Peptides against a protein of PDB entry 6MBK. Designs and how they scored, part 253

Target 1, 240 residues: chain A of PDB entry 6MBK
Amino acid sequence: GFEMVNFKEEGFGLRATRDIKAEELFLWVPRKLLMTVESAKNSVLGPLYSQDRILQAMGNIALAFHLLCERASPNSFWQPYIQTLPSEYDTPLYFEEDEVRYLQSTQAIHDVFSQYKNTARQYAYFYKVIQTHPHANKLPLKDSFTYEDYRWAVSSVMTRQNQIPTEDGSRVTLALIPLWDMCNHTNGLITTGYNLEDDRCECVALQDFRAGEQIYIFYGTRSNAEFVIHSGFFFDNNSH

## One batch from the design tools (peptide; made by RFdiffusion4, then SolubleMPNN)

Design b2_p30_7_s3 (from b2_p30_7, 15 letters changed)
Fold by OpenDDE base, seed 1:
Structure b2_p30_7_s3 (fold): chain B 240 residues (1-240), chain A 30 residues (1-30)
Amino acid sequence: as target 1 above (240 residues)
Amino acid sequence: STEERLKEELEKLLNDESLTEESLLEELES
């Protein structure tokens, strides 16, 4: 299996406690730990979701609002995960004037302007909704919904969203997977899938690991490590 | 500045009565 270790210079990572073979399942994340469109429906956002056709139609926007609501909730289960997210992203929504000017000479400029325009329009719409809709009164973002907040949430979802099956397996939905992107994007040594029978995301090793080998996963706080251990990230007990 | 321009544009959008659930939904689905 793996153990989470605090490496002095590199922060938190995983160390293999035994040899792991390529294609071996070594990490899984149960659905209950994911931020999903379903968890958004079951949260404080649920009443508003049930009455807004845009939230219903656009799972990515629903996740963005879910992320903002949970970030604003001190007792959120996902606080340790949210704290690992970047404060800014390399998405077009964060491009500076000079970067945009440079892109004007490229074919990408149309997409950049489209993202800016669309995101601004979405924000303006939802700002009005949050100010006027009765079911928005209980949202923790009621008095603190800025464009910067929305840009951050949309960019977080844009860069980190995963397609997973619904609970019944009948269709696909969107999810943010705690620690998943950090594990996969850091070293590229993990491939991902979803196991419907066990209702979990699964990571399999793309290569062999030796016992005692350090695998860089993320720079995390101690709280993030504890979240992984206590929240049900399982590394060892493959009940085959 | 880009920031000032964005603020001005946001102010216009916040006051745009044509920006409705239906109009935005059509744009998002296109």
Scores: peptide ipSAE 0.210, ipTM 0.829, DockQ to the pose 0.784
Fold by OpenDDE base, seed 3:
Structure b2_p30_7_s3 (fold): chain B 240 residues (1-240), chain A 30 residues (1-30)
Amino acid sequence: as target 1 above (240 residues)
Amino acid sequence: STEERLKEELEKLLNDESLTEESLLEELES
């Protein structure tokens, strides 16, 4: 297994409590802890989701709105996770004028402009929906839905979304995986899978770790770390 | 500024009556 450790310079991280071998399952995250399209449907967003074809068709957009709603909800279960998310991203939506100008000489410019255009159009559409749709009245973001909010949420999902199976395993859906984001960004030391039988995301070690060795650095507050520990993240303590 | 320009473009989009669920869905699916 591993334990959470406060590393003086790096903040909270994970340290191996035993030797972990490459390809060993050492971490899993049950579905109930994930932000999924299903959890979005079951949230305050559910009524609107049920009536908006775009939300229904575009799981990433549904997750973006779910993320925004939960961020705006002080009592959200995912607050500790959401607080770990960057305020800005290195996505094209955050490119500065100089970066865009540089890209104008490349084939990538079309994609950048398309993303900008599409995101702006999505925002404009949903702004109207939020202002006019009856089911939007209960959304925490009803009175505070800015382009910056939407850009952030879309970028969060774009950079962090994972494909997971639906509960019945019949389809693929999208999820934000707490803890996973914290692990992947640092060292690329994990591979991801989903175990349908146990209904959990599973992480296997890409390399051997020794007992006492740092596995991952989690840049976050104690509350973020506590979320990871107390929310039911399971560490494989099975000494095989 | 780029921000001001974006704001202006967003204002145009917010006033664009052609931006419907159907039109946007078509764009997203293409």
Scores: peptide ipSAE 0.187, ipTM 0.802, DockQ to the pose 0.786
Fold by OpenDDE base, seed 4:
Structure b2_p30_7_s3 (fold): chain B 240 residues (1-240), chain A 30 residues (1-30)
Amino acid sequence: as target 1 above (240 residues)
Amino acid sequence: STEERLKEELEKLLNDESLTEESLLEELES
């Protein structure tokens, strides 16, 4: 399997503890570690979700609100993961005035403006909902819901969302997978998909690795590594 | 500034009574 190692200057990565063959399953992440639309429904957001047709129809928005609620919750299980997320993103919602001006000469400006408009409208709608809806009173973001918060959450989901099956396998849903984006397609790692039988995301080696070889997994803090180890990430032949 | 304009636009949207669940849902589903 692999062990998590803090490499100097390179952040945290994986080191093979044995020879690993290409296509060998070496890492998996169980559903319980994922932030999903399902976990959103089962959270403090659940009552509002059940009454808001937009949240029900737009899984990405539901996930964005779930992310905001968990971020605002000091005791959230996902705090270590959330803290790894960028504070800003290279999405159109974060384009500076100069970037927007540059794009004005291109057809891309239409998409940028559309995204701004849509996001602003969504925010304005949900701001009203949060202020007036009875079930919103339970949300930790009740008194702190800014456009910047919404922009961040939407951008986080936009850039990090993964499609996974629902628990019953009947349809697809959206999920944020802790540290997964740093593992996937990085230095010979590849996601094969979701194993519904074992209810987990599965990562396989893209190539052969020898014992002692280093693989980059993520650039994070020690706390993030500890979260991964202790939260139930499983490695082949690694017993905790 | 762009931020100031956004704030002004958001303020208008926050006061827009036509921005309802139904209207936004229709927009998002179109």
Scores: peptide ipSAE 0.186, ipTM 0.815, DockQ to the pose 0.758
Fold by OpenDDE base, seed 5:
Order: sequence, then C-alpha cells, then structure tokens
Structure b2_p30_7_s3 (fold): chain B 240 residues (1-240), chain A 30 residues (1-30)
Amino acid sequence: as target 1 above (240 residues)
Amino acid sequence: STEERLKEELEKLLNDESLTEESLLEELES
C-alpha cells in the first residue's frame, strides 16, 4: 500500500502505491519491531531488570535503560531507529536557566523542579547500581553512564512512549514504535490501535490517498527509511 | 552556572547514602 520515498524538499516520507481509503488499515508495526519492556527484559538488561524493583515497577525507566543499552550496542537491531532520535529535546530537563527563570512566574515551575529533582535522584541511584551490581557488569554503559545520557534517554521515552497491550492483553505496557513516533510528532496522532490477534500496532488512514500521493512526511535520516523497509514495517496489505 | 550547580547537586546525590532502592521507589510511586 505504501513505499518509503526520499522527497527532494521534504526528506523521507511515505507514498501511497495504490489508492487508500479513509479508515483503511494501511500501516502496521509488529510487536517484534518495537522497543518494549519485554524486549528490555530479553536483552542484556534482563538480568539487572530481574533484580531491580525500580526497573520492574517503572516501565518508562526500563525503556530508558533499554534505549541506552541498545544505543551503546553497535549491532543493535534498533540502531537505525535510535540514530534518528534527537540529541536534545524540548522538555523541562533541557530548559536553560532563562527558561526556568521565566517559568518561575508560572505554576508549572513546581512540576519542572520536581522532574529535575526526580531525574537527578534516579540517575544517582542507577549510577551506584551500575557501579556495584553484578548484573550491571555486562551492560555496555558500565563505564560510560552520565547524567546527560540518562537525561536524553528519559526524555526520549517521555516524548515517544506509547501505551500498548501486553501480549496476553491483560495489561498495558510501554513501547517505543520506530518510525511511528516520528510520524506522530510531525503529522499528528496516527496511532489508531493495537491488534492483539496479529500482535501489531495499526494505523488507519485519516483521509483518502491516491496512488502516488504522499501519506506522511518523515524528517528522518536515510538510515531510518532503510530500517523501516528492511525491518518490514511496510506490509503490503495482502493479509486481509 | 546552572551546569555547575547541577554537578554539585549530582555529587551530593551520589554521596547520599539515604538514596536507596526503597526510598526512591516510594518517591516514584507517590
């Protein structure tokens, strides 16, 4: 139904290869392509996860560490996705002194300070854990875990996390969805649901598209486009 | 500078023995 195209002026995007109707399922992302709490548990982080109650209780923190571990792993499946992530974010953790001063006049300042404090405390805790815990020895971040790393990872998750069902559908968990988060950021909300039977995120067309029309604009790298194609994010709607 | 202040605060936190798994978990759940 669609292909990744490098548009000259707009960068990478999706182009319809056929007519797509509004409300038609045209895009899906299987769970196996997602960065999830489960994939974190199944990664090099798994042993530490199994021993740290904070990682177990806070899926977002688990994802942040998963993201850091995968970023530090040259052979990570998610490298092409991770490389598309911003180096900095428009989140309170990145506010400059002047921005914070401006916020002092607002009710939001308390929340900002709380976030700063909490993030700093989390970092300090996990720094100690990484330095001392036996299961941290194999982590690629063992000798390089800075506050900047943690701030980045937390902010990445904060801005891009999605709620998806667990495999059994009994609970909600968190996931980073390659390409999907970028689409949502640029073009608005495109996440339409999760199909448990097929175990995939599903996107329904918001409008009619004709063959050859651009569906979404991606301000991503070539690596992202290649990753999406290679990873099979583009399912020809041959299944149903 | 803000960076220097942050570093100082982080150093304090890194040396804070009261910062434990339990204490942080309680804070995160509050």
Scores: peptide ipSAE 0.209, ipTM 0.825, DockQ to the pose 0.806

Design b2_p30_7_s4 (from b2_p30_7, 15 letters changed)
Fold by OpenDDE base, seed 5:
Structure b2_p30_7_s4 (fold): chain B 240 residues (1-240), chain A 30 residues (1-30)
Amino acid sequence: as target 1 above (240 residues)
Amino acid sequence: STEERLKKLLEELLNDESLTEESLLAELQA
């Protein structure tokens, strides 16, 4: 009922191929299509994950590395999704000197610097890990792990991570959700959820859409500068 | 420049022997 298109001003989005009614379940994403901590563990990153306490403790960092590994893998299942991701983000990690100067008079500056510093520290740590750890030898990023790569991956996860239930529904975990990210967003009531019985993310239409119209969804706060400033990779509760 | 400052920071961090799994983990969990 939809197709991915590149809209001039809004970038990639979904367009309805048929009329969709409000409250209609028109979009679902099975767990198997999600990039999750579990899929990271089951990937080439798995051996390193099993031996690095930071990757184990920080699901968002695990997702960032998972994203980088898959991006570097030409045959990755998630290539179509990854190719839709922005090359740059409106996150503190991408703030230029002028933007930082502008924020110097604000309370946010401390958080900006903190996020920046912490991300740099993480990179430096993992750079060493990738260079020296035996289980890093098989990673496709072994010889090409730059700060820019890490900054991008971290920013991707910060802006796009979702909380979903584990398979048994007992806990929450983190996921990047294809198709979710391919939709542009509107304000309103959240029309997304997770169906445990069918083990899938589900989205019901917020409004009627006609064939040919862009589909907008709302599944919470995303990507705004204020939100991202407070959702860095430097504390345990970075999920949103 | 911001780029130069970042480069310097990264160089310092890459040579920082105190930056360990334990120390970073502690920071992330604080």
Scores: peptide ipSAE 0.353, ipTM 0.890, DockQ to the pose 0.853
Fold by OpenDDE base, seed 4:
Structure b2_p30_7_s4 (fold): chain B 240 residues (1-240), chain A 30 residues (1-30)
Amino acid sequence: as target 1 above (240 residues)
Amino acid sequence: STEERLKKLLEELLNDESLTEESLLAELQA
């Protein structure tokens, strides 16, 4: 169905190995490969999560901390994915002084300041938690938790979070899908869904692709692309 | 500068004893 190709000018991407029809499921990712609130609960963050009502109430914050913990863990399964994430984002939290000044003439400035204030308050709270809470001692963030770290994680989640069903299908939760949003962001030619019966994210083509055509490009390293292909992206007719 | 203001804000917040789980939770849920 598709193969990983190094395109000379565009980097690594996926190329169709056969004709793909619009609305055809050509790629899926099982839950086990996703960074979710559930995986956060099952990680080193779990004990703290179980005792912090903010982490419990705010899935996006929980996911941000999960991302930070995994980033700080050399042996994390998600290292190849995390390495593909931008170091900075176009969120208001990263606006430069000139951008802020420009926005001063607009009502948008209030939203920017609000985000700054709120994020700062969250950081300050969790900084104290990490320093004082017994279950924070095992976190790799214990001695290295900066505002920049938190800003990055929150922005990563803000820009890349996906809604998926819980395992029991009773409610929705949040997930980061490895390399998924990178592909979708570059090409508005892909849509996502979740198949609860098979417990997987599903990617369907929004248009026809011919054999040999590029499906989408992700600006990752070879190792990152190999991670995706070898770790759990499946195609219908792939015997592997 | 924005950076200086942020640093000052963070310093104040880190010393703010009123910033608790309850207070922040209430704020986030409002």
Scores: peptide ipSAE 0.319, ipTM 0.883, DockQ to the pose 0.714; fails the geometry check
Fold by OpenDDE base, seed 1:
Structure b2_p30_7_s4 (fold): chain B 240 residues (1-240), chain A 30 residues (1-30)
Amino acid sequence: as target 1 above (240 residues)
Amino acid sequence: STEERLKKLLEELLNDESLTEESLLAELQA
């Protein structure tokens, strides 16, 4: 009941191909289509993941590396999704000097500097790992791993990561959800969830949509801007 | 400039021997 469209002002989004009623389940994405920490572990990144405690503890960093590896793989299943991602983000990591100067008068400046510093430190650490670790030799990142690459991947994950249940439903993990993050957002009730029985993400329509209309969804209690500021990096205490 | 400062920071970090798995893990846990 929908199609992917590149809207001029909004970027990639979904358009209804038929009338959709409020509360109708119109979109679902099975787990097998998601980019998850589990899929990262099962990829070329797996051997390195198994030996690096930071990758194990920080699911968002694992996803960032997974995203970079898949982006560098022409035959990746997720290429169509990756191609829809923006090349730059409206996140603190991309703030220009003037924007930073403007924020100096606000309390937000400390968070911005912290994020810059932390991201730089992470990059420097993993640069060394990629250059020296035996299990990094076959990674597509071996010959080209720039700060810009890492900044992009981290920002992609920061802005698009979702919490979903593990396969057994015992814990939560992180996932990038194709098609899901292409929907533009509106304020309202949460209309998204995970169906464990069918092992899929599900989205119900927030309102009626007519054929030809852009579909908007709501999957967070915070705006994207607020989410970016507050999401940061999450430490998984259950990583071991 | 911000770009120059970042470049300098990265150069320093890449040469920082104190930046280890243990030290970064501790920072990430804080």
Scores: peptide ipSAE 0.324, ipTM 0.879, DockQ to the pose 0.827
Fold by OpenDDE base, seed 3:
Structure b2_p30_7_s4 (fold): chain B 240 residues (1-240), chain A 30 residues (1-30)
Amino acid sequence: as target 1 above (240 residues)
Amino acid sequence: STEERLKKLLEELLNDESLTEESLLAELQA
């Protein structure tokens, strides 16, 4: 098993409570705790989702809107998770003029401009949709949908999205996994997969850990830790 | 500045009648 510990200087993280062997499943997250395209469809966004072909076709955009709707909802189940997300990101959408000028000397500038243009076009389209579509009236973002909101949500999804199977396993979709994106995973130490039978994300150790050894670090507040525990992320039932 | 260019772009896009569900969907799926 593992426990959440407040490490000095590093903040909250996971510590092994026993020896963990390589290839051992030590952590899992059930689908019900994830922010998914399915949960977006089942939320206040659902009616609009059902009538907008772009939301239906583009899972990342659906997740971005789901994230915005949940952020704007004080009683959202995911509030403790959302509050841990950065207010800004290192994505091209946040580059300052000097950074853009620096990139002009590189081939990366084309990608930057493409992201700016594409994101702006998406925002402009959805701004009109939110203003005019009947099913947008109940969205908590109806009167406060800014470009800054949209670029934040898009950047959040871009940096944190995970590919998972659909509920029926027939397709691949996208999800935000609260526990995963709150952790600094050391490269080569942890691998992730999805167990369709148990309908959960699974984390498998790529190396042995000794009891008392740090597994990974959470980037979060105590509130986030409480959310993780309360939500059942630390379910240590050896079902295997 | 980048900010000024973005504002101008957004203004143009918000007034662009050719930006429709069909046109944007086609772009996203290309």
Scores: peptide ipSAE 0.353, ipTM 0.891, DockQ to the pose 0.705

Design b2_p30_8_s1 (from b2_p30_8, 13 letters changed)
Fold by OpenDDE base, seed 2:
Structure b2_p30_8_s1 (fold): chain B 240 residues (1-240), chain A 30 residues (1-30)
Amino acid sequence: as target 1 above (240 residues)
Amino acid sequence: SAAESARVLARADSLRHVLPDWSVVDELFK
């Protein structure tokens, strides 16, 4: 029901290819297409994952490295998705010095400083790991792992990670969902959920869309989607 | 300016709820 379109100013977005009616299931993404902690474990990152406590404990960091590894792999299945991601974000990690100064008189500054401090320390740690750990030898990051890379990956995950159920439905895990990032329209009434029976993410329209209609997304204000386990769908609002 | 400050603050606040807790890593470094 949608096609990917590269809009000049907004970047990648979706355009309806047909009329979509409210309450229609118009988009679904099977688990096998998702970038998950599990797919990270099953990738070239797997051996390192199995040996690093931080990767094991922090699913979001695991996804960040998974994203970087796949980005550096020309034959990656997820290349079409990765190419839709912005090159930079409006996250605190990308704030200019003057922007940070504006926040000094606010409580928000503490969050910003925390992000900077933690991310910098993480980068330093993983830089050392990548340079010295035997299981990092085959990573495409081995010869080129910059703070810019890490900042980008962390911000990508920060703005786009979704909570989905594990395969057995017993827990929640994190996933990047191809095409899903483009569904969160400001005025779009979208109900998102995970169908365990069919093992797929599902998106139901709560409003009508016309063929040719643009679906605009805001990268800087996208919220993390949380899927309700065994409860059908969760309504996600991006109200900015 | 006040307008610029408000804009930056709004962006920061809008992301507050989606920011991951990276501080957990500090405990792993010990």
Scores: peptide ipSAE 0.025, ipTM 0.612, DockQ to the pose 0.098
Fold by OpenDDE base, seed 4:
Structure b2_p30_8_s1 (fold): chain B 240 residues (1-240), chain A 30 residues (1-30)
Amino acid sequence: as target 1 above (240 residues)
Amino acid sequence: SAAESARVLARADSLRHVLPDWSVVDELFK
């Protein structure tokens, strides 16, 4: 009931091809299509993941490396999705000097510099890991892991990660959701959830949409989304 | 401009705490 369209002002988005009613389930994405921490564990990154405590502890970083590995893999299942990702983001890591200068007199400058420092340190750490760890030799990143790559991947995850339940529903994990990212945002009620029975992300229409109208969804307060199982799967924050 | 500053600030504020803090990692794994 929708199609991908490049809107002039808002970029890529979804347009309804038929009338969609409020609360109608119009979009779902099965787990098998998601890029998750679990899929990272099951990928070429798995052996390294199993031996690096930071990757294990920081799911978002694991997801970033998963993204990079898949991007560098010509035969990756997620190539079509990855190719839709922007090359740059509106994250502090991409702020230009002029932009940073605007923040010099604000408290935000500390956070920006902190991100710069932390990201640089993380890159340095993982660069060493990739160059020296035995299980990193088979990674496509071995000879092409640059700071630009890392910055891009981290920013991709930062802006697009979603909290979803694990397969058994006992915990939460992080996921990049193909097609989901194509929806543009609006403020309002959360219109996303996860159906464990069918093991899929689900999106219901926030409002009525007529054929030809752009479909908007609400991911949450931040760029990353919180998924609720029925009515009770909620956390205080949706960041990891 | 003020408008530009506000936009930059808004972007920074929305994302500043999403990236992992390496200092926390250092504490966990030192």
Scores: peptide ipSAE 0.027, ipTM 0.526, DockQ to the pose 0.071
Fold by OpenDDE base, seed 1:
Structure b2_p30_8_s1 (fold): chain B 240 residues (1-240), chain A 30 residues (1-30)
Amino acid sequence: as target 1 above (240 residues)
Amino acid sequence: SAAESARVLARADSLRHVLPDWSVVDELFK
């Protein structure tokens, strides 16, 4: 019912190949297709993950490294998804000097500086880990781990991470959702969720779409994670 | 300009997911 299209100015998005009715379940993504903390643990990153407390405690950082490792792997299952990701983002980590200057008189500047500081510290920490830890030698990024790489991965996760339930539904975890991120945003109701019975993310159409129209799903001012949370999940800082 | 400032502010506000504070990391290793 849809196809991936590279729209001008908007980048990759979904276009309806048939008429889709409002509230119709037209898109679902099984857990097995998601990039999750669990898939990170089961990847080449697993051995390092098992021995690094920060990776264990911060699922978003684990996802960032997972993303970097998979990007560097030509045979990665997620290459088609990764290729749809922007090369840079509109996050504060990419703000130019002039943009930061505009924020100096606002409360937002504190968050920007916090992101800069934290990201730099994290990079420095993991740079050392990658250089010295035995299990890091197996990582495809061993010889190429720049700040540019890290801020890209962190920004990717920052803008695209979703809270989903664990397999048993007892807790929440973090995931990047292929195809999900490709939908451009519009104003409207939250129409996304997770179906535990079928173990999949589900999206219902916000409105009627005719064949050939771009599919807009999410409220533009909210993150994907917020949509998932408001659609049936609860906010939890648990990154495990 | 004011318009540029407003746009930047809007971006910052909408994409303000802050990574865990280093202080939290410090606590993890205490």
Scores: peptide ipSAE 0.021, ipTM 0.536, DockQ to the pose 0.064
Fold by OpenDDE base, seed 3:
Structure b2_p30_8_s1 (fold): chain B 240 residues (1-240), chain A 30 residues (1-30)
Amino acid sequence: as target 1 above (240 residues)
Amino acid sequence: SAAESARVLARADSLRHVLPDWSVVDELFK
């Protein structure tokens, strides 16, 4: 019922190929297509993950490294998704000097500096890990892990991570959702959720769409988005 | 300019999301 289109001003988006009615389930993404902490653990990153406390404690960092490893893997299943990601972001890590100067009289400046410091420290830490840890030897990052790489990955996750339930529904975990990223946004009611029975993300149409129209969805804030789930699970703040 | 500052501030505010924060790591590993 939809196709991926590169729109003039908004970039990648979805266009209806048929008439879609309001409240119609028109889009779903099975868990197997998501980049998750679980898929990171099951990837080449798994052995290192199992021995690094920070990766274990910070699901978003795990996703960042998962993203980098898959990007460096030419045969990665997620290559088509990764190629749609921006090369740069509007996050503070990409702010120019003049932009930072504009913020110097605001409370935001402290957040920006903190983000700079934290990201730099994380990079330094993991650079050492990648260079010295035995389980890092087979990572595609071994010979190419720059700050630019890390900044990009962190920013990608920062702007695109979503909260989804674990497979058993007992906890919340983090995921990058390819088709979610490609949907353009509108204000209004949340139209996304997770179906545990079918183990998939689901999106219902906010309104009627005619064939040929761009489809807009709303799932709250893109980063750290929480799905409306009918089944209960607890929020794990440490995974963020 | 004030307009540029406002735009930058708006961008910063809009992207205050959950980050890989070393401060969080520090707390976890104290």
Scores: peptide ipSAE 0.026, ipTM 0.549, DockQ to the pose 0.083

